# Ledger of designs, part 8: peptides against a protein of PDB entry 1BH9

Target 1, 89 residues: chain A of PDB entry 1BH9
Amino acid sequence: FSEEQLNRYEMYRRSAFPKAAIKRLIQSITGTSVSQNVVIAMSGISKVFVGEVVEEALDVCEKWGEMPPLQPKHMREAVRRLKSKGQIP

## One batch from the design tools (peptide; aimed at target 1 A16)

Design b1_p22_1_s3 (made by RFdiffusion4, then SolubleMPNN; from b1_p22_1, 9 letters changed)
Fold by OpenDDE base, seed 2:
Structure b1_p22_1_s3 (fold): chain B 89 residues (1-89), chain A 22 residues (1-22)
Amino acid sequence: as target 1 above (89 residues)
Amino acid sequence: MLSEEQKRRIEEEIKRLKEMEE
């Protein structure tokens, strides 16, 4: 891995969604209280999802011959590609 | 559907989060 890739991985590893925010979001959708395990599961799933989108977006950025930071167009294209690959719904 | 790699990543992340709560 390049230093840049390592740095991104470290940042990803250290990043986390605020538990309270995730809990409130889920509860706003479900209309009822959710358990700690549900919050943890959703947090994990969400982190992986966001990570995959960001990773794909970085790839898009590079393939387009552009440099970071990521722009909305990279994120939109990333989502499109991941859907096309069947990696995200 | 989720690939085995995606499932693995999710499981590992959930594991880390659970360990942090302990």
Scores: peptide ipSAE 0.441, ipTM 0.871, DockQ to the pose 0.879
OpenDDE base, seeds 1, 3, 4, 5: peptide ipSAE 0.029, 0.440, 0.438, 0.434; ipTM 0.485, 0.871, 0.870, 0.868

Design b1_p22_1_s4 (made by RFdiffusion4, then SolubleMPNN; from b1_p22_1, 11 letters changed)
Fold by OpenDDE base, seed 2:
Structure b1_p22_1_s4 (fold): chain B 89 residues (1-89), chain A 22 residues (1-22)
Amino acid sequence: as target 1 above (89 residues)
Amino acid sequence: MLSEEQKKKIEEEIERLKKEEE
């Protein structure tokens, strides 16, 4: 790990989606109440998903010879690449 | 499809969240 990589990892590790926000989002989609376990599962899946997108976006930014912070174009390209790799639907 | 690595990461995160809920 470089110092920068370590810092990003630590920030990721400490980050979390608010439980209430995830619950509200799911319920807004499903139209019904969801269990605690569903919220936990979706929170975990979402964190991993966002983490992978951000990691890919940072790679895109670097490969394009650009400097942080990430821009929307990096995020869009990251999603495209992850789909191409079959890492996300 | 999700790779085994992705599944592992998800499981680890879920397990962490379960532990925090206890």
Scores: peptide ipSAE 0.389, ipTM 0.850, DockQ to the pose 0.845
OpenDDE base, seeds 1, 3, 4, 5: peptide ipSAE 0.376, 0.021, 0.027, 0.029; ipTM 0.843, 0.471, 0.493, 0.558

Design b1_p22_2 (made by RFdiffusion4; failed a check: too like the target's own chain)
Pose (drawn by RFdiffusion4):
Structure b1_p22_2 (pose): chain A 89 residues (1-89), chain P 22 residues (1-22)
Amino acid sequence: as target 1 above (89 residues)
Amino acid sequence: DRETLVWQLIGEAVETISEALD
């Protein structure tokens, strides 16, 4: 396999949101503070969401006869499709 | 190759969103 497949996987494996921002974002909405578990769970769910959007946008870029990197028009279009399939909020 | 590209894009997107949140 290529250095890239390996490096692409490593990034996938360890990519994660910083806990500090996830927590401040959530507690700045509940007013109350929140737990370690809530932040981790929210991070896990948000990584899946990011995954679905990038996976879906890659499909649009592919079907529009274009190549990566993903452009803004791809992200928004992907969002529209995911909402239609009702798979993202 | 597409699957590993999705993995890379997830990583890049997560990093970009992380920088925006800071």

Design b1_p22_2_s1 (made by RFdiffusion4, then SolubleMPNN; from b1_p22_2, 13 letters changed)
Fold by OpenDDE base, seed 5:
Structure b1_p22_2_s1 (fold): chain B 89 residues (1-89), chain A 22 residues (1-22)
Amino acid sequence: as target 1 above (89 residues)
Amino acid sequence: DREALIGGEVGRAIRELSELLL
């Protein structure tokens, strides 16, 4: 494996949403306080969700004959396709 | 490596979304 490949893997492994920001976001939706465990769970679910969108966006990028890095247009199209497939609401 | 590429793009996406949440 190249140094670049290892670095990209580490970017995924180490990446995380700020807990305070996730907590605030959830509370803005629920209208009430949430526990630390809920924040941890939602952070994990959100990371997996981002992964699913990114994977779809990479497929879009490839089908359009384009190269990374992903652009907003790829992410928007990915979400549209995932909705069409019923994979996300 | 597709898996590594996904990982990198996820990391980038999370960073950018985090900036939006702040």
Scores: peptide ipSAE 0.536, ipTM 0.905, DockQ to the pose 0.895
OpenDDE base, seeds 1, 2, 3, 4: peptide ipSAE 0.523, 0.519, 0.531, 0.525; ipTM 0.901, 0.901, 0.903, 0.901

Design b1_p22_2_s2 (made by RFdiffusion4, then SolubleMPNN; from b1_p22_2, 11 letters changed)
Fold by OpenDDE base, seed 5:
Structure b1_p22_2_s2 (fold): chain B 89 residues (1-89), chain A 22 residues (1-22)
Amino acid sequence: as target 1 above (89 residues)
Amino acid sequence: EREALVGGLVGEAIARLSEILL
């Protein structure tokens, strides 16, 4: 792994969604209260999902011959590609 | 714009996962 890859991984590893915001979001969808453990689990899964989208967006950026930072266009294209591959429903 | 996009993706992920897990 390059130093740049390690730095990106470290930044990703240390990132987290605010628990209160995740809790509110889940509750807005389910119409009921959820436990702290559910919030933790959903936060973890959501982080993995965002990571997969970012990895695809990095591939898009590279394939387009562009340099970081990632732009909204890379993220939008990544989502389109993941949908076409069946990795996102 | 970037924050709105990320927020939308996270929201969509949580919505889909909530339908499976809850």
Scores: peptide ipSAE 0.093, ipTM 0.655, DockQ to the pose 0.070
OpenDDE base, seeds 1, 2, 3, 4: peptide ipSAE 0.035, 0.030, 0.045, 0.032; ipTM 0.569, 0.548, 0.587, 0.561; seed 4 fails the geometry check

Design b1_p22_2_s3 (made by RFdiffusion4, then SolubleMPNN; from b1_p22_2, 13 letters changed)
Fold by OpenDDE base, seed 4:
Structure b1_p22_2_s3 (fold): chain B 89 residues (1-89), chain A 22 residues (1-22)
Amino acid sequence: as target 1 above (89 residues)
Amino acid sequence: EREALVRGEVGRAIRELSEILL
């Protein structure tokens, strides 16, 4: 593994949504308090979801003949495509 | 290579979204 690959992995591994923010967001949606375990689970699911959007966005980026880093336009188009495929609501 | 690129972009996305949530 190259140092660059290792660095990207470490940045990925360390990347996480702030627990307090996730908790507030969930509670805003559910209208009730949530446990720490729910926050942990939702944080993981959210990271996986971001991964799926990013993968689609990279495909968009390639299709448009562009190079990373991803831009908001790639992410927006990715979400549109995933919706059209029925992969996200 | 693809998976490493994905991980890098996910990391960036998480950071950017986190700034919005804060």
Scores: peptide ipSAE 0.543, ipTM 0.912, DockQ to the pose 0.809
OpenDDE base, seeds 1, 2, 3, 5: peptide ipSAE 0.522, 0.513, 0.525, 0.539; ipTM 0.905, 0.903, 0.906, 0.910

Design b1_p22_2_s4 (made by RFdiffusion4, then SolubleMPNN; from b1_p22_2, 11 letters changed)
Fold by OpenDDE base, seed 3:
Structure b1_p22_2_s4 (fold): chain B 89 residues (1-89), chain A 22 residues (1-22)
Amino acid sequence: as target 1 above (89 residues)
Amino acid sequence: DREYLRGGLVGEAIEELSRLLL
């Protein structure tokens, strides 16, 4: 890898949602306090989920004969397709 | 490389969503 590629990979690897914000969000939905392990697990699942949406959006972009960067229309279509496939509610 | 592109896009998305959550 070039230094640029390595730097981009490191940025991806280090990317994470703020723990405090995730904890507050979960507690807002569940109505009860959650453990640190739940926050860690949910953070990981959420990052993977974002990856799945981005992957689907890239497929949409390619199928439409377009090139990156991804646009809102690709993201909206990706979500629609994932719902149609039953991969997200 | 598609994996490289995806990783970068995910990283950017996480950063953007994080700003919205704060």
Scores: peptide ipSAE 0.228, ipTM 0.776, DockQ to the pose 0.740
OpenDDE base, seeds 1, 2, 4, 5: peptide ipSAE 0.214, 0.144, 0.194, 0.148; ipTM 0.767, 0.724, 0.754, 0.721

## One batch from the design tools (peptide; aimed at target 1 G51 M75)

Design b1_p23_1 (made by RFdiffusion4)
Pose (drawn by RFdiffusion4):
Order: C-alpha cells, then structure tokens, then sequence
Structure b1_p23_1 (pose): chain A 89 residues (1-89), chain P 23 residues (1-23)
C-alpha cells in the first residue's frame, strides 16, 4: 500500500474534535455544565456526521466530473441530498 | 449552517494532520 493510504488512515483513526470547544459550545446552550461522557459522545456523533457529509460530497464531486479537493459547492449540495434522504437533521 | 459544517470538517482535518505529524 501507499504512504498515502497509510497516512489517510492514521488521520481517520485519530482525527477528533478538541473537548474544550465541544464542551463550551454545549454548556453555553444548556446553561448547566456537562459531563465528560456527554462531550465524548457528542464528539463521536459529530465525527460520524462529518464523515457522512464528506463521503456524500465526494460523491457529488465525482458525479459532476470533478476532482478533489472538495469545493464549497460540493458540501452544500451534499447537505441538500442528505436532507432529502432524511439521513441528517 | 453550511459554514459551520465546513468549519467542523476543517477542524477535524487539521486535528488529524497534527496527529499524523506526532506519529
């Protein structure tokens, strides 16, 4: 395999949102503070959401006869499709 | 919003790049 497959996997394996921002974002909505578990669970769910959007946008870029990197028009178009399939909020 | 999604995607990508450099 290529250095890139390996490096693409490593990024996938360890990419994660900083807990501090996830927590401040959530607690700045509940007013109450929140738990370690809630932050981790929210980070996991958000990583999956990011995964679905990029995966879907990569498909649009592929079908529009274009190549990566993903452009803004791909992200927003992907969002519209995901909402139609009703798979993202 | 789309801008918030783009920010999430960029933040997650940069964190993955930093973890790759540390590995």
Amino acid sequence: as target 1 above (89 residues)
Amino acid sequence: SVEEIEEMVETLFESGEEALEES
Fold by OpenDDE base, seed 4:
Structure b1_p23_1 (fold): chain B 89 residues (1-89), chain A 23 residues (1-23)
Amino acid sequence: as target 1 above (89 residues)
Amino acid sequence: SVEEIEEMVETLFESGEEALEES
């Protein structure tokens, strides 16, 4: 890790989706109750997904010769690139 | 990177397992 990457990682590590919200969201989709393990797993996956998008967006920002903070245009391009790479649907 | 993501995932699952053990 670069120092910048470590800092980002630490910020992400400290962040989390509210378990109750994730649980409700999953249950609204599945129509059934979910275990704590499922909530934890989905929270983690969601967090990683957000991290991947942000990382790609930062790469976009850099490649465009721009500086943070990230803007919607970076996020949109990041999603487009990740889709193109088949990393996200 | 993929390796960074893998490490992050592992950390998340470990944290999750710890939380479950405490519950």
Scores: peptide ipSAE 0.041, ipTM 0.554, DockQ to the pose 0.056
OpenDDE base, seeds 1, 2, 3, 5: peptide ipSAE 0.027, 0.028, 0.026, 0.038; ipTM 0.524, 0.530, 0.531, 0.560

Design b1_p23_1_s1 (made by RFdiffusion4, then SolubleMPNN; from b1_p23_1, 6 letters changed)
Fold by OpenDDE base, seed 5:
Structure b1_p23_1_s1 (fold): chain B 89 residues (1-89), chain A 23 residues (1-23)
Amino acid sequence: as target 1 above (89 residues)
Amino acid sequence: SVEEIMEMVRTLEESGRRALEEA
């Protein structure tokens, strides 16, 4: 991979969702308290999901013959494509 | 289970890191 790709991955690797925010979000959906392990698991899954969306968006950007940074239109198209592929609901 | 999910996430993260380092 290129230096640019490595830099993007490093930023991704270092990124994390705040546990408190994830906990609140889950609890707002479930209506019950959740354990720390559940928060950790959901945080990880969410991070992977975001990574997949961003990767698809970068692919969209490239296929459209455009250059980074990603724009909302790339993200919207990425989600649409992932849905059409059945990768996300 | 939650434990299984956590292990899966860790495995994916480690695998991704190794793949980048080897490229």
Scores: peptide ipSAE 0.036, ipTM 0.513, DockQ to the pose 0.050
OpenDDE base, seeds 1, 2, 3, 4: peptide ipSAE 0.030, 0.033, 0.028, 0.034; ipTM 0.484, 0.509, 0.513, 0.527

Design b1_p23_1_s2 (made by RFdiffusion4, then SolubleMPNN; from b1_p23_1 with E6Q F13L E14R E21R S23A)
Fold by OpenDDE base, seed 1:
Structure b1_p23_1_s2 (fold): chain B 89 residues (1-89), chain A 23 residues (1-23)
Amino acid sequence: as target 1 above (89 residues)
Amino acid sequence: SVEEIQEMVETLLRSGEEALREA
């Protein structure tokens, strides 16, 4: 990896969704309270999911001959590509 | 903008959670 790639990885590794926010979001969807373990599990899944989307978006940005930071158009294209690959629903 | 990207991420996250729950 390049230094830039390592820096991005480190930033990703250190990042995390706030537990309270995840809990509230899940409860808004399920209509009932959830346990701490469910929040931890969903936080991890969410981090991986977002990481995959961001990675694809960075690839899109590079292939389009553009430079970071990412823009909404990169994120939208990333989602389309991941759907076509069957990596996300 | 950063705010626009954040809103998109939140929407995707919500959709992903719904998909996982229904799967």
Scores: peptide ipSAE 0.032, ipTM 0.509, DockQ to the pose 0.051
OpenDDE base, seeds 2, 3, 4, 5: peptide ipSAE 0.030, 0.029, 0.029, 0.032; ipTM 0.551, 0.537, 0.552, 0.561

Design b1_p23_1_s3 (made by RFdiffusion4, then SolubleMPNN; from b1_p23_1 with T11R F13L E17L E18R S23A)
Fold by OpenDDE base, seed 1:
Structure b1_p23_1_s3 (fold): chain B 89 residues (1-89), chain A 23 residues (1-23)
Amino acid sequence: as target 1 above (89 residues)
Amino acid sequence: SVEEIEEMVERLLESGLRALEEA
């Protein structure tokens, strides 16, 4: 990664989803209320997941000879590649 | 745009959560 790419990646690594948003999202899917600990765990998992996708997207961007910022096409390609690698279902 | 990317991420998270629930 270039220094710029690394900085952008770190920006995402330092980010976090709001607990309230995660809680609402989980409950909308499961149909049941979840505990604070579940929210904390899922928040962490979500952060890691997003980080992996962003890292792959930045790699895609670089390999395509393009420069940041990331675009939807980079994110879509990243997901395809990660699925191919078996890193995400 | 950044907003479009965020929406994509949200959809991915929703799909991931559903996958975990179904597993």
Scores: peptide ipSAE 0.040, ipTM 0.541, DockQ to the pose 0.049
OpenDDE base, seeds 2, 3, 4, 5: peptide ipSAE 0.028, 0.034, 0.033, 0.037; ipTM 0.505, 0.551, 0.551, 0.556

Design b1_p23_1_s4 (made by RFdiffusion4, then SolubleMPNN; from b1_p23_1, 6 letters changed)
Fold by OpenDDE base, seed 5:
Structure b1_p23_1_s4 (fold): chain B 89 residues (1-89), chain A 23 residues (1-23)
Amino acid sequence: as target 1 above (89 residues)
Amino acid sequence: SVEEIEAMVRTLLESGLKALEEA
């Protein structure tokens, strides 16, 4: 890994969605209260999901011959590509 | 902008959670 890659990984590793925010978001979708364990599980899943999108976005950025930081257009294209690959619904 | 990225990520998370609920 390059220093940049390590830095990105460390940033990713240390990042987390606040439990309260995740809980509220889930409950807004499900329409019912969720347990703490569900919040913990979904927090982890969400982090992985974001990580996959960011990884694809970085690939898009590179393939377009552009330099970081990522822009919304990279994220949009990443999602589009992941959908086309069947990686995400 | 950073704010636009954050908004997009939020939207993605919301849609992702909905997709999981429907799966």
Scores: peptide ipSAE 0.042, ipTM 0.551, DockQ to the pose 0.052
OpenDDE base, seeds 1, 2, 3, 4: peptide ipSAE 0.027, 0.025, 0.029, 0.027; ipTM 0.563, 0.531, 0.573, 0.541

Design b1_p23_2 (made by RFdiffusion4)
Pose (drawn by RFdiffusion4):
Structure b1_p23_2 (pose): chain A 89 residues (1-89), chain P 23 residues (1-23)
Amino acid sequence: as target 1 above (89 residues)
Amino acid sequence: EIVTAMQTYAMSEMVSEMEYAMM
């Protein structure tokens, strides 16, 4: 395999949101503070959401006869499709 | 509101890392 397959996997494996921002974002909406578990669970769910959007946008870029990197028009279009399939909020 | 905020934050913070990972 290529250095890139390996490096793409490593990034996938360890990419994660900083807990500090996830927590401040959530507690700045509940007013109350929140738990370590809530932050981790919210990070896990958000990583899957990001995964679905990039995966879907990569498909649009592919079908529009274009190549990566993903452009803004791809992200928004992907969002519209995911909403139609009703798979993302 | 939490979900919207989280999704907005997620779209700015990790999209480039997840794109590189999924190429």
Fold by OpenDDE base, seed 5:
Structure b1_p23_2 (fold): chain B 89 residues (1-89), chain A 23 residues (1-23)
Amino acid sequence: as target 1 above (89 residues)
Amino acid sequence: EIVTAMQTYAMSEMVSEMEYAMM
């Protein structure tokens, strides 16, 4: 991996969703309390998802001939592209 | 390119957390 990629990976590795926030979010959707294991699983899945979106956004940024940092427009376009590819609903 | 590595790490973290939670 390039130095830039390693840096990005390190940031990703160090990032985490607060368990309490994830729990609250899930419960707001389900209407019921959820177990610790569900929170752990959803946290992991969410982290994977965010990573995919960020990677796509970086690709968008590059293809548009722009330089980091990522902007909201890159994220929006990334989501649009991933939807078009059928990679996210 | 790095997505696969990131995903692998995230999944490994999830597994580790679950194992710890089940102890």
Scores: peptide ipSAE 0.045, ipTM 0.584, DockQ to the pose 0.041
OpenDDE base, seeds 1, 2, 3, 4: peptide ipSAE 0.026, 0.027, 0.030, 0.032; ipTM 0.511, 0.523, 0.575, 0.588

Design b1_p23_2_s1 (made by RFdiffusion4, then SolubleMPNN; from b1_p23_2, 14 letters changed)
Fold by OpenDDE base, seed 3:
Structure b1_p23_2_s1 (fold): chain B 89 residues (1-89), chain A 23 residues (1-23)
Amino acid sequence: as target 1 above (89 residues)
Amino acid sequence: AIMEALMEYALETLVEEMEKALL
């Protein structure tokens, strides 16, 4: 159980993406009802995304000479870098 | 853009939860 895995676990635990919220979000865009299976799939994708951001944030934290736990500033910078690399939209 | 909106929501939620934990 590496430090990176622990950080991801904490993010997954803290990052509560209620099915209702995901459903409402998708429906606000599509304008149509969304099935439970679609919500589950989208929830899974969200978790993968968070994992990728956390991984990049750990790199940011290290490059800045800082120590865990990660802070919002690391996450924000991670997103900027991932976008710059074309890894995320 | 469903994926972009989903990512934005996830990020916002994550940041909010982290901020709460640091308070």
Scores: peptide ipSAE 0.232, ipTM 0.750, DockQ to the pose 0.342
OpenDDE base, seeds 1, 2, 4, 5: peptide ipSAE 0.218, 0.205, 0.230, 0.232; ipTM 0.740, 0.730, 0.746, 0.755

Design b1_p23_2_s2 (made by RFdiffusion4, then SolubleMPNN; from b1_p23_2, 12 letters changed)
Fold by OpenDDE base, seed 5:
Structure b1_p23_2_s2 (fold): chain B 89 residues (1-89), chain A 23 residues (1-23)
Amino acid sequence: as target 1 above (89 residues)
Amino acid sequence: EIMKALMEYAMETLVEEMEEALL
């Protein structure tokens, strides 16, 4: 991997959604308190999801004939495409 | 649905951070 790819990977690896925010979000839907393990599991799933969206966004960027870095428009389009493919609700 | 809500939250957060980074 290039230095740039390694740097991006490290940034991704270190990133995480705040546990408190995820916990509150889940509780707002379920109406009940959730365990730490549930929050950890959902945090992991969320991170994987972001990875999939980023991958799709990179594809969008390339297909549009544009150069990095990714922009919000690529992310928005990626989500639309993943929805149309039935990969996300 | 929990997954849908998590995905929406993740995207909202990520897009906001990206917009800030591009400023």
Scores: peptide ipSAE 0.166, ipTM 0.694, DockQ to the pose 0.296
OpenDDE base, seeds 1, 2, 3, 4: peptide ipSAE 0.158, 0.147, 0.151, 0.160; ipTM 0.685, 0.672, 0.673, 0.688

Design b1_p23_2_s3 (made by RFdiffusion4, then SolubleMPNN; from b1_p23_2, 13 letters changed)
Fold by OpenDDE base, seed 5:
Structure b1_p23_2_s3 (fold): chain B 89 residues (1-89), chain A 23 residues (1-23)
Amino acid sequence: as target 1 above (89 residues)
Amino acid sequence: KIIEALMEYALKELVEEMEKALL
């Protein structure tokens, strides 16, 4: 991967989703309050997911013979590929 | 359903941030 692509990957890996947003998201599905530990766990899973998507997107970008930076289309394709591979639900 | 929702949320946020970065 190019230096620019690696930089993007690291930027995304260093990011985190707000706990409040994760909490509300889960609660909207469960209909009940969620503990801090559950939010922390889900936040961790979300971060891992981001890493996998970005990694796949970088691969997509490279395989398409395109230059950085990553674009939304790479992210969308990455998700499709990960689903097809059974790596994500 | 929760995992799928988390994925959807994460993807949405990433795409939005990416679009901002491309401006």
Scores: peptide ipSAE 0.286, ipTM 0.789, DockQ to the pose 0.322
OpenDDE base, seeds 1, 2, 3, 4: peptide ipSAE 0.271, 0.266, 0.280, 0.267; ipTM 0.777, 0.771, 0.781, 0.772

Design b1_p23_2_s4 (made by RFdiffusion4, then SolubleMPNN; from b1_p23_2, 14 letters changed)
Fold by OpenDDE base, seed 4:
Structure b1_p23_2_s4 (fold): chain B 89 residues (1-89), chain A 23 residues (1-23)
Amino acid sequence: as target 1 above (89 residues)
Amino acid sequence: KILEALMEYALETLVEEMEEALL
């Protein structure tokens, strides 16, 4: 496996977003009940988001001349860069 | 607003898990 694949696997393994938590989060914003389908869709979006952040974080790590494993600072910087690029809101 | 909050939640969760794994 590539380093990127391994990192993605670990992130997916560690960051299981419980459906209940996602549901509560959405409902706290909308003020109304949310269907299971919406929760599933949002879960999928979250997974894509994680993948994109990890990919960018690996690039950050490399550009900083550092070696894996990824650290929180790489993730935070990745998000900043993705926002700057307009890739994520 | 929903997407932003969701992404923030995801990031916070990831960072927390990473910090725990690095300890």
Scores: peptide ipSAE 0.290, ipTM 0.786, DockQ to the pose 0.291
OpenDDE base, seeds 1, 2, 3, 5: peptide ipSAE 0.274, 0.258, 0.283, 0.283; ipTM 0.781, 0.772, 0.785, 0.785

## One batch from the design tools (peptide; aimed at target 1 N7 Y12 L70)

Design b1_p24_1 (made by RFdiffusion4)
Pose (drawn by RFdiffusion4):
Structure b1_p24_1 (pose): chain A 89 residues (1-89), chain P 24 residues (1-24)
Amino acid sequence: as target 1 above (89 residues)
Amino acid sequence: ELAEEIEKHERESQALWALKEALE
């Protein structure tokens, strides 16, 4: 396998949102503070959401006869399709 | 085992890599 497959996997494996921002974002909406578990769980769910959007946008870029990197028009279009399939909020 | 995991998550890794390139 290529250095890239390996490096693409490593990024996938360890990519994660900083806990500090996830927490401040959530607690700045509940007013109350929140737990370590809530932040981790929210990060995990958000990573899956990012995964579905990028995976869906890669499909649009592929079908429009274009190549990566993903452009803004791909992200928004992917969002519209995911909402139609009703798979994302 | 590492090779099997790479193949299992290759599409997801490609999609995330494409986002990284777009953000650069």
Fold by OpenDDE base, seed 4:
Structure b1_p24_1 (fold): chain B 89 residues (1-89), chain A 24 residues (1-24)
Amino acid sequence: as target 1 above (89 residues)
Amino acid sequence: ELAEEIEKHERESQALWALKEALE
């Protein structure tokens, strides 16, 4: 890893979705209350998912000969590629 | 706590990728 990659990882590691927001989102979908453990699990899964998408988007950006910050086109292409690779549904 | 386990997994994954990159 480069110093930049390490720094990005540290920022990523320290980041987290607000539990209250995740709880409300899940409950809006399920129609029922959810436990703290469910919120933690979903928050973690979501964090991993976002991390993978961002990583792919950065790769797209680089392959297109462009520099950060990421743009919507990079994110869209990243999702497409991850789906193609079977990394995400 | 599940949160701690997730963080552990993330650190382990990072270490594995770093190792893989170093061996390439």
Scores: peptide ipSAE 0.022, ipTM 0.512, DockQ to the pose 0.056
OpenDDE base, seeds 1, 2, 3, 5: peptide ipSAE 0.020, 0.021, 0.021, 0.022; ipTM 0.480, 0.488, 0.492, 0.513

Design b1_p24_1_s1 (made by RFdiffusion4, then SolubleMPNN; from b1_p24_1, 11 letters changed)
Fold by OpenDDE base, seed 5:
Structure b1_p24_1_s1 (fold): chain B 89 residues (1-89), chain A 24 residues (1-24)
Amino acid sequence: as target 1 above (89 residues)
Amino acid sequence: SLAEEIAENLRRAEALAALVESLE
């Protein structure tokens, strides 16, 4: 991996969703209380999802002949592409 | 790995859900 990739990975590893916020969000959707383990699981899944979107956005950026940092247009296009591929709803 | 950790957390969540369901 390049130094840039390592730095990005390190930032990714250090990132985390606040448990309280995730819990509230899940409960707002489910309409009922959720366990700590559900919060932990969903936090992890969410982190992976964000990583996948960012990875696609980086690919978009590169294919458009542009350089980081990522811009909103890259993120929007990434989501569009992932939807078209059936990777996200 | 992160993937393994997430998988383990999912298993834990599912086990807890099943337990709660059994108590209802």
Scores: peptide ipSAE 0.028, ipTM 0.536, DockQ to the pose 0.025
OpenDDE base, seeds 1, 2, 3, 4: peptide ipSAE 0.027, 0.021, 0.026, 0.027; ipTM 0.516, 0.445, 0.508, 0.517

Design b1_p24_1_s2 (made by RFdiffusion4, then SolubleMPNN; from b1_p24_1, 10 letters changed)
Fold by OpenDDE base, seed 4:
Structure b1_p24_1_s2 (fold): chain B 89 residues (1-89), chain A 24 residues (1-24)
Amino acid sequence: as target 1 above (89 residues)
Amino acid sequence: SLAEEIEKNLRRAEALYALELALK
């Protein structure tokens, strides 16, 4: 791999959703305050979730005989498939 | 394996990078 690829990988690996943003999102849904630990847990779960959606989209792209970059149609189909499989609500 | 994880995450990183660019 090139250094550029490794750098992108490392950035992805180290990336995380901002705690404040996650907190606001959760509270907008629940209507109540949440603890820092809940925010941390949800942040981690969310990153894994995003990764799984993207992976499914890449699979869709490949199955359709297409190449990255991913397009909205791949993302939409990925979500549909994951719901169908019961992997996401 | 570790190699597979690295490759998988590289693919994910590249896909996300492309999406980010497309959204800008």
Scores: peptide ipSAE 0.065, ipTM 0.572, DockQ to the pose 0.406
OpenDDE base, seeds 1, 2, 3, 5: peptide ipSAE 0.036, 0.024, 0.062, 0.057; ipTM 0.567, 0.480, 0.573, 0.563

